# Peptides against a protein of PDB entry 2MBZ: the designs that were tried, part 21

Target 1, 143 residues: chain A of PDB entry 2MBZ
Amino acid sequence: GINLTPEEKFEVFGDFDPDQYEEEVRERWGNTDAYRQSKEKTASYTKEDWQRIQDEADELTRRFVALMDAGEPADSEGAMDAAEDHRQGIARNHYDCGYEMHTCLGEMYVSDERFTRNIDAAKPGLAAYMRDAILANAVRHTP

## One batch from the design tools (peptide; aimed at target 1 A34 H94 C104 L105)

Design b2_p17_7 (made by RFdiffusion4)
Pose (drawn by RFdiffusion4):
Structure b2_p17_7 (pose): chain A 143 residues (1-143), chain P 17 residues (1-17)
Amino acid sequence: as target 1 above (143 residues)
Amino acid sequence: SRKAAGALAFAAAHPLD
């Protein structure tokens, strides 16, 4: 998958070691189909592809988090769009985490506080803010 | 945070249906 050195993972993922939990991830649910399509895609991903996503993800925080500061609701245009923006980003980056799928991530993320702590490292409650943004975004699209 | 971004990228590499 990532097949990176500790140094690269640092320069890329920062102080986050996903490889250690590589096989541990499937322990949680290891039952998804999309993971199959993703592994095929992440089979050769390099540090650049991985870093490209990070710099991209960092940008997600400032705008999302900035929306929180202004006190605007997550189902807001800017917030939901930010959610739609997240979807295409994580989808094109692994296979195509559809809307319905993108939502599975939103709440299954609140369950394991390991993800939240690592994700909220930017700010607490961001996971909840994004889920609703993604959930609402999926609704305005859902037939 | 690069760590948070890493978590997101890693989570996305293990997507859900």

Design b2_p17_7_s1 (made by RFdiffusion4, then SolubleMPNN; from b2_p17_7 with K3T A11L A12G A13S)
Fold by OpenDDE base, seed 1:
Structure b2_p17_7_s1 (fold): chain B 143 residues (1-143), chain A 17 residues (1-17)
Amino acid sequence: as target 1 above (143 residues)
Amino acid sequence: SRTAAGALAFLGSHPLD
C-alpha cells in the first residue's frame, strides 16, 4: 500500500484512506499490466510525491469546475485539453494510459457510484462532464 | 482525496482496455 506513516497519510489524504481499497484493487485488477506498473511506480513514492499528485488532482478538478461554471461544453478545446492533462497525469504517475483506457476510466466515473460520489463532491455533475470531455479528447486524438 | 485523479489512483480501477 501507501508507504507513509499514519500521520503522513492523514496530512496528504485527510480522512480518505486509499489503503482501504487495496484488497479490492488487487482482486479486480491484480493480474493487469496497469496494476503492476502502478505498484512498481508508487512503491518508491515519498510523501512529497503523493502530495504533488494530490495537488495536481486538485488543480485539475478546479480547472474542470471552472470550465463547467463558465458554461464551456465538455467537447470544447478547453475541456478536452483538461482531459488530456488528466490522461497524461495518470500515465506519469501510475500506468500507461492510452485513449481507450482513458475512455474506460471515464465511463467508470459515472457507473461506479463510489467514483461518482467522490468526484461530484467538488461539483454535481462533474463526473459526467469529465467523462464527456475524456471521450471527446479521445475522439479528436484517434482520427 | 475527493478529486477525480486522486480517486482514480486510490480506488485503482484499471479496466482491461
Scores: peptide ipSAE 0.072, ipTM 0.767, DockQ to the pose 0.405
OpenDDE base, seeds 2, 3, 4, 5: peptide ipSAE 0.073, 0.068, 0.071, 0.072; ipTM 0.763, 0.760, 0.759, 0.767; seeds 2, 3, 5 fail the geometry check

Design b2_p17_7_s2 (made by RFdiffusion4, then SolubleMPNN; from b2_p17_7 with K3T A13S)
Fold by OpenDDE base, seed 4:
Structure b2_p17_7_s2 (fold): chain B 143 residues (1-143), chain A 17 residues (1-17)
Amino acid sequence: as target 1 above (143 residues)
Amino acid sequence: SRTAAGALAFAASHPLD
């Protein structure tokens, strides 16, 4: 798991409890290559690494919120580029993330109420906006 | 927010096929 003290976990993650999903993820995805890649990559992560990941996610969140506030469609170049950066971030930090995988993750954002609630804490409708941007980005990269 | 950021970060832990 995450090798941080309770205090460090609070400093990095705050109200979000990453341990909440550990057992579920292992039970559902423990036999996948993606899970194995993620476990291998994150095994060496320090507090600084986890903080970086949080900062990247926060920046992405703010970026999407700004796009929504500006009235930019989820299939705009700006939104699709943000989705692409998200995909690449997953690839760097966790596992190889193709466009189909990314689309499935986006769908989870709106189909799993836990993630919808947590994501929309930043702005109502953010999860749906991200899902749409992820899908649009995948479509534009499909031959 | 840290809640939303954390959710996005660890949503990646669900490698859906």
Scores: peptide ipSAE 0.339, ipTM 0.865, DockQ to the pose 0.618
OpenDDE base, seeds 1, 2, 3, 5: peptide ipSAE 0.303, 0.293, 0.317, 0.302; ipTM 0.847, 0.844, 0.857, 0.853

Design b2_p17_8 (made by RFdiffusion4)
Pose (drawn by RFdiffusion4):
Structure b2_p17_8 (pose): chain A 143 residues (1-143), chain P 17 residues (1-17)
Amino acid sequence: as target 1 above (143 residues)
Amino acid sequence: ARRAAAALAFAAAHFAA
C-alpha cells in the first residue's frame, strides 16, 4: 500500500503511523467492498501521492474549521459543499467513495475515538461537523 | 493538522466503505 519509510511517513503523514495499523484496520470491519477497489489503486501509491493528499487535507481543516468559528451550520452551502469537496477528494484518491459510502465513513468515524483524536487533532467535533455536511450533501443529491 | 490529514487519508484508503 503506502510502502514508505518512517522518515517519509513523517514528512508525509506527519506524526502518524498508519502502517502499524495496516492489518489492524480490517480488524474493525474488514468486510467492505470498496477497500478492495482501493487496495488495487493504493497498490503503487508513493509518498508524493500520499503527501498530495495531506497538503490537500490540511486545506480542508482551515475552511471547515473556519466555518465553525463563524458559527454557521454544517448543512450550510459552504459546509455541505465542503463535504462534497471531501467526497471527490477521498473518492478519486482511492476508487470512488460514493455518497452513500462516504456517509458510512462519517459515522463509523465517531465510533472509534482513535480516529477522532487523530482527526480532531485540528479541532474537537470536526468529525460531527463533516458527517452532517456530508450527510446533507448526499440528501440534496439523493433522488 | 498533518496528523489529522494523515488519519483521514489513510482511513479513506483502508476503511473504504

Design b2_p17_8_s1 (made by RFdiffusion4, then SolubleMPNN; from b2_p17_8, 7 letters changed)
Fold by OpenDDE base, seed 5:
Structure b2_p17_8_s1 (fold): chain B 143 residues (1-143), chain A 17 residues (1-17)
Amino acid sequence: as target 1 above (143 residues)
Amino acid sequence: MRRAAGALAFASMYLAP
């Protein structure tokens, strides 16, 4: 789990409590290599590490919202680059994330209402926009 | 109050099918 005090968790995550999903994640994915990688990486994370991860997520969210507000299509260079940065961020912070895995994550963003609601809190339709950008980025990197 | 972050973090912690 995340080794932070309740006060630190509030400072970093606000009203979102990732520990509420720990049991479900373990039950569904506990025997996967991705889960193992994530647990090994995050076991040593400090408050500052978690804050950095949140800052990166916030910046990426703002970037996608700005693209949507500008009317850029999800298969634009800007949107695909944002999707690539998202993929690389997952790989750096959690687990190896190839284009197939990334595409599966994108589909989950629009098929699991919990993800859709959380993502679309920033802007309605953001989850679908991200999914489309993720798919476009995967396509352009497929030989 | 600090706004809830972690939408993308949650998505990253939840592994793909």
Scores: peptide ipSAE 0.075, ipTM 0.745, DockQ to the pose 0.431
OpenDDE base, seeds 1, 2, 3, 4: peptide ipSAE 0.069, 0.070, 0.072, 0.073; ipTM 0.741, 0.740, 0.740, 0.742

Design b2_p17_8_s2 (made by RFdiffusion4, then SolubleMPNN; from b2_p17_8, 7 letters changed)
Fold by OpenDDE base, seed 1:
Structure b2_p17_8_s2 (fold): chain B 143 residues (1-143), chain A 17 residues (1-17)
Amino acid sequence: as target 1 above (143 residues)
Amino acid sequence: MRRSAGALAFASAYLAP
């Protein structure tokens, strides 16, 4: 799990408790390269590292919400670029994330109600919009 | 309680915890 004090965790994550997923993540992904890479990378993360990751996620969320509010289709260049940045962020912070894996993550956002609720807290339909943008981005990069 | 920030980070990566 995240090796921060309870106080630090609250400062960074607020009401969201990422540790609630620890066991499930291990059960579902524990034998994958992605899991091993993530554990190796995040083991050394400081409070500042986690805060940066949260800030990046918040910025991406705002970006997607702005695209939705502007009426940009999920397969627009803007939305696909946001999806690409999302994929690259995962790769930078956690594990090598190819387009197939990214697409699988996108599907999880809409098929697992827990993820849908967490994501749509920012804006209803955000999870579906992200999924569609992720898929479109994957398609354009896999001709 | 403090509003959660960065929920998408863990939703996006899923393996972060």
Scores: peptide ipSAE 0.151, ipTM 0.758, DockQ to the pose 0.353
OpenDDE base, seeds 2, 3, 4, 5: peptide ipSAE 0.150, 0.150, 0.157, 0.141; ipTM 0.758, 0.766, 0.772, 0.757; seed 4 fails the geometry check

Design b2_p17_8_s3 (made by RFdiffusion4, then SolubleMPNN; from b2_p17_8, 7 letters changed)
Fold by OpenDDE base, seed 5:
Structure b2_p17_8_s3 (fold): chain B 143 residues (1-143), chain A 17 residues (1-17)
Amino acid sequence: as target 1 above (143 residues)
Amino acid sequence: MRRAAGALAWASAYLAP
C-alpha cells in the first residue's frame, strides 16, 4: 500500500483514495509481472515521489486536452509524441510497458466505464483520443 | 482549495479506475 499519512494522502490525491481499490487490483493483477514490478518500485516512494507522479499525469492530461482543443488529430506527431511520453512515464514509475501493453491499456480506457469516466472528467472524449494516439504511436514504432 | 485527483496516473498504471 501507499505509505503516507492521511494528511499526506489528502494533499497528494485529494478526494481520490487509491486504497479503496487495492483489493480489486490484487485480485485482478496480483499474479502478473507488472503488478510485482509496481509493488517493488512504489514500496520506497515518498510523498514527493507520489506528488511528482501526479504532476506528470496532470501535465500530460493538459497536453492532450490542448491538442484536442487545437483540432490536432490523434495520429498527429504531437499526439503520438504525447502517447510515447505516456508510455515512458509508465515504464519509469510502475512497470515495463511495451507498445503491445500500452495498446491494451488504451483499449481498457474506453472499454471500462470507470476508467472512461475518470479520464473524461478532464474533457469529454479524452479517453478515446488517448486510445487512438496510443495506437498510432504503436503503429509508427512497429517495424 | 482541495487538490484535484490525478485520474490519469492511476488509469495509466491500471492501479485504480
Scores: peptide ipSAE 0.159, ipTM 0.749, DockQ to the pose 0.333
OpenDDE base, seeds 1, 2, 3, 4: peptide ipSAE 0.150, 0.157, 0.151, 0.153; ipTM 0.752, 0.755, 0.753, 0.750; seed 3 fails the geometry check

Design b2_p17_8_s4 (made by RFdiffusion4, then SolubleMPNN; from b2_p17_8, 6 letters changed; failed a check: a repeat of another design)
Amino acid sequence: MRRAAGALAFASAYLAP

## One batch from the design tools (peptide; aimed at target 1 V25 T32 H94)

Design b2_p18_1 (made by RFdiffusion4)
Pose (drawn by RFdiffusion4):
Formats: sequence, C-alpha cells, structure tokens
Structure b2_p18_1 (pose): chain A 143 residues (1-143), chain P 18 residues (1-18)
Amino acid sequence: as target 1 above (143 residues)
Amino acid sequence: SAARRAAAALAFAAAHFA
C-alpha cells in the first residue's frame, strides 16, 4: 500500500503511523467492497501521492474549521459543498467513495475515538461537522 | 503538525476503511 519509510511517513503523514495499523484496520470491519477497489489503486501509491493528499487535507481543515468559527451550520452551502469537496477528494484518491459510501465513513468515524483524536487533532467535533455536511450533501443529490 | 496528523488519519482511513 503506502510502503513508505518512517521518515517519509513523517514528512508525509506527520506524526501518524498508519502502517502499524495496516492489518489492524480490517479488524474493525474488514468487510467492505470499496477497500478492494482501493487496495488495487493504493497498490503503487508513493509518498508524493500520499503527501499530495495531506497538503490537500490540511486545506480542508482551515475552511471547515473556519466555518465553525463563524458559527454557520454544517448543512450550509459552504459546509455541504466542503463536504462534496471532501467526497471527490477521497473518492478519486482511492476508487470512488460514492455518496452513500462517503456517509458510512462519516459516522463509523465517530465510533472509534482513535480516528477522532487523530482527526480532531485540528479541532474537536470536526468529525460531527463533516458527517452532517456530507450527509446533507448526499441528500440534495439523492433522488 | 497536528493538522498533518489529522490529514494523515483521514487519508489512511479513506484508503483502508473504504
């Protein structure tokens, strides 16, 4: 998958070691189909591909988190769009985490506080803010 | 940084939980 050195993972993922939990991940659910399509795509991903996503993800926080500061609701245009923005980003980066699938991530994320702590490292409650943004975004598209 | 760690967790989650 990532097949990176501790140094690269640092320069890329920062102080986050996903490889250690590589096989641990499937322990949680390990039952998804999209993971299959993703492994095929992440089979050769390099540090650049991985770093490209990080710099991209960082940008997600400022705007999302900035929306929180202004006190605007998550189902807001800017917030939901930010959610739609997240979808295409994480989809085109692995296989195509569809809307319905993108939502599975939103709440299955609140369950494991490991993800939240690592994700909220930017700000508490961001996971909830995004889920609703993604959930609402999926609704305005759902038939 | 913290933001990088957050971004890393997100990217890894998308790669292996999706």

Design b2_p18_1_s1 (made by RFdiffusion4, then SolubleMPNN; from b2_p18_1, 8 letters changed)
Fold by OpenDDE base, seed 3:
Structure b2_p18_1_s1 (fold): chain B 143 residues (1-143), chain A 18 residues (1-18)
Amino acid sequence: as target 1 above (143 residues)
Amino acid sequence: SANQRAAGALAFASMYLS
């Protein structure tokens, strides 16, 4: 799991407890490559590493919200760039995330109500906007 | 795929953009 003290976890993740889902994830997907990659990468993460990851996520959320507020289409260059940064962040920090994988994640954001509610907490419709941006970004990078 | 399904759950657990 995450090698942080309870205090550090609270400082980084706040009210959200990532370990809340670890048991379920391990039980269902513990034998997958994605799980192994994630465990391998995050095993050495420090508090500062996790904080950086959260900061990146927060910044990305702000970017998408700003794009929506500005009326920029989800397939705009700005939205697609934000989606690309999202993909790269996942790949860098957790597990290999190609464009096909990313589109699957995007679809999950609108299909899994847990994700939808969590994402849309920042702005209603954000999950759908992200999904569309992710798809557009994948398309522009696919011959 | 199994890996794709796992990726979604892992992303959520990691709080990436959550």
Scores: peptide ipSAE 0.080, ipTM 0.741, DockQ to the pose 0.086
OpenDDE base, seeds 1, 2, 4, 5: peptide ipSAE 0.078, 0.079, 0.082, 0.079; ipTM 0.743, 0.739, 0.743, 0.743; seeds 2, 4, 5 fail the geometry check

Design b2_p18_1_s2 (made by RFdiffusion4, then SolubleMPNN; from b2_p18_1, 7 letters changed)
Fold by OpenDDE base, seed 5:
Structure b2_p18_1_s2 (fold): chain B 143 residues (1-143), chain A 18 residues (1-18)
Amino acid sequence: as target 1 above (143 residues)
Amino acid sequence: SARQRAAGALAFASAYLL
């Protein structure tokens, strides 16, 4: 789990606590390479590390919202670049994330209501927009 | 905040649920 005090967790994540899903994650993905890599990397993360990750996620969210507000299509260069940055951020902070894995994550954003509701709290339709941008980015990087 | 919950959802999806 995340090795932060309750106060530190609140400062970084607010009322959203990823550790509430620890048992589900372990049961569903505990035998995968991605799970092993993520556990190994995050085991030593400090409050400052988690805050950095949250800042990056917040910036990405604002970037996608701005693209939507500007009317940019999800397959625009701007939206695909944001999706690529998202993929690279996952690779740096959590686990190896190729384009196939990334498209699976994008599909989860719209197929799991828990993710959809939380993502769309920033802007209605954001999860679907991100999924479409992720798919478009994967296509342009497929020879 | 709404911003923290949105950012947390992105981090949660990336880090834990595949």
Scores: peptide ipSAE 0.082, ipTM 0.739, DockQ to the pose 0.630
OpenDDE base, seeds 1, 2, 3, 4: peptide ipSAE 0.079, 0.077, 0.078, 0.082; ipTM 0.737, 0.730, 0.742, 0.735; seed 1 fails the geometry check

Design b2_p18_1_s3 (made by RFdiffusion4, then SolubleMPNN; from b2_p18_1, 7 letters changed)
Fold by OpenDDE base, seed 2:
Structure b2_p18_1_s3 (fold): chain B 143 residues (1-143), chain A 18 residues (1-18)
Amino acid sequence: as target 1 above (143 residues)
Amino acid sequence: SANQRAAGALAFAGAYLS
């Protein structure tokens, strides 16, 4: 799990505790390379590391919302670039994330209501927009 | 962010990859 004190967790994540899903994650994905990589990477993360990750995610969310507000299609260069940054962020912070993996994550964002609800809290339809941008980005990078 | 918190906890596509 996240090796932060309760106080640090609150400062970074607020009332949300990602560790509440530890058992489910282990049960569903505990045998995957992604899980092992994530455990290895995050084991050394400090509060500042987690905060940086949150800040990066917030920035990306703002980018997507701005694109949606501007009426930019999900397959626009801007949206695809944001999707690419999202992919790279996952790869840097958690686990190797190729385009296929990224596409699957995008699908999860719209198929798992927990993700959909959390993402769409920023803007209704954001999860679907992200999924579409992720797919478009994957397509443009796949021969 | 909400999406990153969810992703950090649950964003393992093993169930979606075969």
Scores: peptide ipSAE 0.077, ipTM 0.745, DockQ to the pose 0.216
OpenDDE base, seeds 1, 3, 4, 5: peptide ipSAE 0.086, 0.073, 0.072, 0.068; ipTM 0.755, 0.749, 0.748, 0.746; seed 1 fails the geometry check

Design b2_p18_1_s4 (made by RFdiffusion4, then SolubleMPNN; from b2_p18_1, 7 letters changed)
Fold by OpenDDE base, seed 5:
Structure b2_p18_1_s4 (fold): chain B 143 residues (1-143), chain A 18 residues (1-18)
Amino acid sequence: as target 1 above (143 residues)
Amino acid sequence: SANQRAAGALAFASAFLS
């Protein structure tokens, strides 16, 4: 799991504890390349590494919220660029993330209520907006 | 904060789910 003290975990993740899902993740995805890549990369992560990841995620969340508040459609250049940055962030920090996998993640944001509730805590409808932006970005990058 | 909870959800998906 994440090798942080309880205090460090609280500072980085707040009330969300990723380790509470470790058993489910292992049972469902433990034999996938993505799981292996993520475990290999994150095994050496320090508190500062996890904090940087959270800062990036927080910035992206604010960026999508700002787009929604401005009335930009999910298939706008701005929204699609934010989705691309999200995809690249996953690839950099966790595992190879192509456009098909990215669209699967986006669909999970709206189909798994656990993700929907957590994401929409920033703004109602954010999960659906992100899913639509992810899909639009994938479409524009499909030859 | 709301952003922190959203960031945590994104981290969960990115770090553990595919």
Scores: peptide ipSAE 0.092, ipTM 0.746, DockQ to the pose 0.648
OpenDDE base, seeds 1, 2, 3, 4: peptide ipSAE 0.087, 0.089, 0.092, 0.091; ipTM 0.743, 0.739, 0.736, 0.745

Design b2_p18_2 (made by RFdiffusion4)
Pose (drawn by RFdiffusion4):
Structure b2_p18_2 (pose): chain A 143 residues (1-143), chain P 18 residues (1-18)
Amino acid sequence: as target 1 above (143 residues)
Amino acid sequence: SAARRAAAALAFAAAHAA
């Protein structure tokens, strides 16, 4: 998958070691189909592809988090769009985490506080803010 | 930094939790 050195993972993922939990991840659910399509795509991903996503993800926080500061609701245009923006980003980066699938991630993320702590490292409650943004975004698209 | 860690968790989760 990532097949990176501790140094690269640092320069890329920062102080986050996903490889250690590589096989641990499937322990949680390990039952998804999209993971299958993703492994095929992440089979050769390099540190650049991985870094590209990080710098991209960092940008997600400032805007999302900035929206929280202004006190605007998550189902807001800017917030939901930010959610649609997240979808295409994580989808084109692995296979195509569809809307319905993108939502599965939103709540299954609140369950494991490991993800939240690592994700909220930017700010608490961001996971909830994004889920609703993604959920609402999926609704305005859902037939 | 912390923001990078947040981004890393997200990217890795999207790749392997999807």

Design b2_p18_2_s1 (made by RFdiffusion4, then SolubleMPNN; from b2_p18_2, 7 letters changed)
Fold by OpenDDE base, seed 2:
Structure b2_p18_2_s1 (fold): chain B 143 residues (1-143), chain A 18 residues (1-18)
Amino acid sequence: as target 1 above (143 residues)
Amino acid sequence: SARRRAAGALAWASAYLS
């Protein structure tokens, strides 16, 4: 799991504890390369590393929300660029994330109600918007 | 907060799911 004290976890993640899903994740994805890569990479992460990751997620959420508020389509340059940054962030922090993998993650955001509800807490429809932007970004990079 | 939960979900997916 995440090598943080309970206090540190609260400071970084608040009431959301990613480790509550450790068993489910291991059961569903424990045999995947992504899981192994993530465990190896994040094993050395400090509180500051996790905070940075959370800050990046916050920033990206704000970008997508701003795009939605502006009425920009999910296949706009801005939305696709945000999706690309999301993909690169995953690759940098967790595991190799190609466009197909990214598309699968996007689909999960709308197919798993837990993700949909949590993501849409920032703005209704955000999960679907992200999924569409992720798909559009993948398409433009795989002609 | 709602934003924190959203960010947490994104982090959860990125960190643990494939």
Scores: peptide ipSAE 0.124, ipTM 0.737, DockQ to the pose 0.679
OpenDDE base, seeds 1, 3, 4, 5: peptide ipSAE 0.120, 0.113, 0.123, 0.114; ipTM 0.738, 0.734, 0.738, 0.714

Design b2_p18_2_s2 (made by RFdiffusion4, then SolubleMPNN; from b2_p18_2, 7 letters changed)
Fold by OpenDDE base, seed 5:
Structure b2_p18_2_s2 (fold): chain B 143 residues (1-143), chain A 18 residues (1-18)
Amino acid sequence: as target 1 above (143 residues)
Amino acid sequence: SANRRAAGALAWASAYLS
């Protein structure tokens, strides 16, 4: 789990606590390499580390929202670049994330209503836009 | 921030799910 005090967790994550899903995650993915890598990396994360990750997520969210507001299609260079940065951020902070894994995550954003509602809180349709950008980015990087 | 809830969802997926 996240080794922060309740107050620190609130400062970083607000009312959303990822640890509320710890049992589900362990039951579904506890035997995967991704789970092992994430647990190993995040075990030593400080409040400052988690805050950095949240800041990166905030910036990415704003970037996608700005693209949508500008009318840029999800397969535009700008949207695909944002998707690539998202993939690389996952790789740095959590676990190895290839293009196939990334497309699976994108599909989860629209197929699991819990993710859809949380993501779309920033802007309606954001989850679908991100999924489409992730797919487009994967396609352009597939020889 | 205004995007905290959305950012939390992204962190949840990135940190725990495969």
Scores: peptide ipSAE 0.121, ipTM 0.734, DockQ to the pose 0.643
OpenDDE base, seeds 1, 2, 3, 4: peptide ipSAE 0.116, 0.119, 0.112, 0.118; ipTM 0.732, 0.733, 0.730, 0.730

Design b2_p18_2_s3 (made by RFdiffusion4, then SolubleMPNN; from b2_p18_2, 7 letters changed)
Fold by OpenDDE base, seed 1:
Structure b2_p18_2_s3 (fold): chain B 143 residues (1-143), chain A 18 residues (1-18)
Amino acid sequence: as target 1 above (143 residues)
Amino acid sequence: SAVRRAAGALAWASAFLS
């Protein structure tokens, strides 16, 4: 899991503790390359590293919300670029994330109510918007 | 905050789920 003290975890993640899902994740994905890569990369992460990841996530959230507020469709260049940055962030910080993997994650955002509820807390429909943008971005990068 | 919860979900998915 995340090797931070409870205090540090609260500072970075607030009331949401991703480690609460560690057992489920291990059971579902423990034998995958993605899981192994993530465990290897994040094992050395400091509080500052996790904070940076959260800052990136915050920025991405604001970016998608702004796009939605502006009425930009999920397959707009702006939305697809945001999705691309999201994919690259996952690849940089956690595990190799190709476009197919990314679309699978997008589908999870709308099919797993836990993700949907948490994401849509920022703006109703955000999870669906992200999923659609992720899919559109994958399509445009798969000629 | 709503944004933090959303960010947490994103971090969770990125870090632990495929």
Scores: peptide ipSAE 0.126, ipTM 0.743, DockQ to the pose 0.665
OpenDDE base, seeds 2, 3, 4, 5: peptide ipSAE 0.125, 0.122, 0.117, 0.124; ipTM 0.744, 0.743, 0.738, 0.746; seed 4 fails the geometry check

Design b2_p18_2_s4 (made by RFdiffusion4, then SolubleMPNN; from b2_p18_2, 7 letters changed)
Fold by OpenDDE base, seed 1:
Structure b2_p18_2_s4 (fold): chain B 143 residues (1-143), chain A 18 residues (1-18)
Amino acid sequence: as target 1 above (143 residues)
Amino acid sequence: SAVRRAAGALAWASAYLS
């Protein structure tokens, strides 16, 4: 879980509370290396750390939206670079995230309606665009 | 905001899911 007060959580995440999924995540992935790494890394995170993570996510969202608005294909260099930054952000902040892992996450964005709805709140089709960019980025890095 | 919700979803996925 996120070690923040309710007030701090609201300041960082607003009405969205990631901890509401803690039990589900533990039940589904509690025995994985990724889960263990994430718990270990985030256990020491401060409000400022979480805010930085949110800021990075905000920036990434803006980048993808801008790419979509510009009509850039999901397999464009710009879109793939954004996907790469996303992967690297996960690796830095949470757990080792290779390209296969990243593609699995991308697929989750479009297969889990909860993620799709939340992501597409920024722009319709954003989740699918991200998934496609993630896949394209993985392909170009695994020749 | 829509952006915040999207960011929250991304953070959630990054933090908890694989």
Scores: peptide ipSAE 0.113, ipTM 0.734, DockQ to the pose 0.683
OpenDDE base, seeds 2, 3, 4, 5: peptide ipSAE 0.113, 0.102, 0.113, 0.105; ipTM 0.735, 0.751, 0.734, 0.740; seeds 4, 5 fail the geometry check

Design b2_p18_3 (made by RFdiffusion4)
Pose (drawn by RFdiffusion4):
Structure b2_p18_3 (pose): chain A 143 residues (1-143), chain P 18 residues (1-18)
Amino acid sequence: as target 1 above (143 residues)
Amino acid sequence: TPLADPSVLLTTAAGFAR
């Protein structure tokens, strides 16, 4: 998958070692179909592809988190759009985490506080803010 | 029911852990 060195993972993922939990991930659910399509796509991903996502993800925090500061609701245009923005980003980066799928991630994220602590490292409750943004975004699209 | 790739979360978590 990532097949990176500890140094690269640092320069890329920062102080985050996903490889250690590589096989551990399927332990949680390990039952998804989209993961199958993703592994095919992440089969050759390099540190650049991985870094490209990080710099991209960092940008997600400032705007999302900045929306929180202004005190605007997550189902807001800017917030939901930010959610739609997150969807296409994580989808085109692995296979195509559809809307319904993108939502699965939103709540299954709140369950494991390991993700939240690593995710919220930017700010607490961001996971909840995004889920609703993504959930609402999926609604205005859902028929 | 379609389920999403959990490894996406590792990629995303890395972004937020920077």

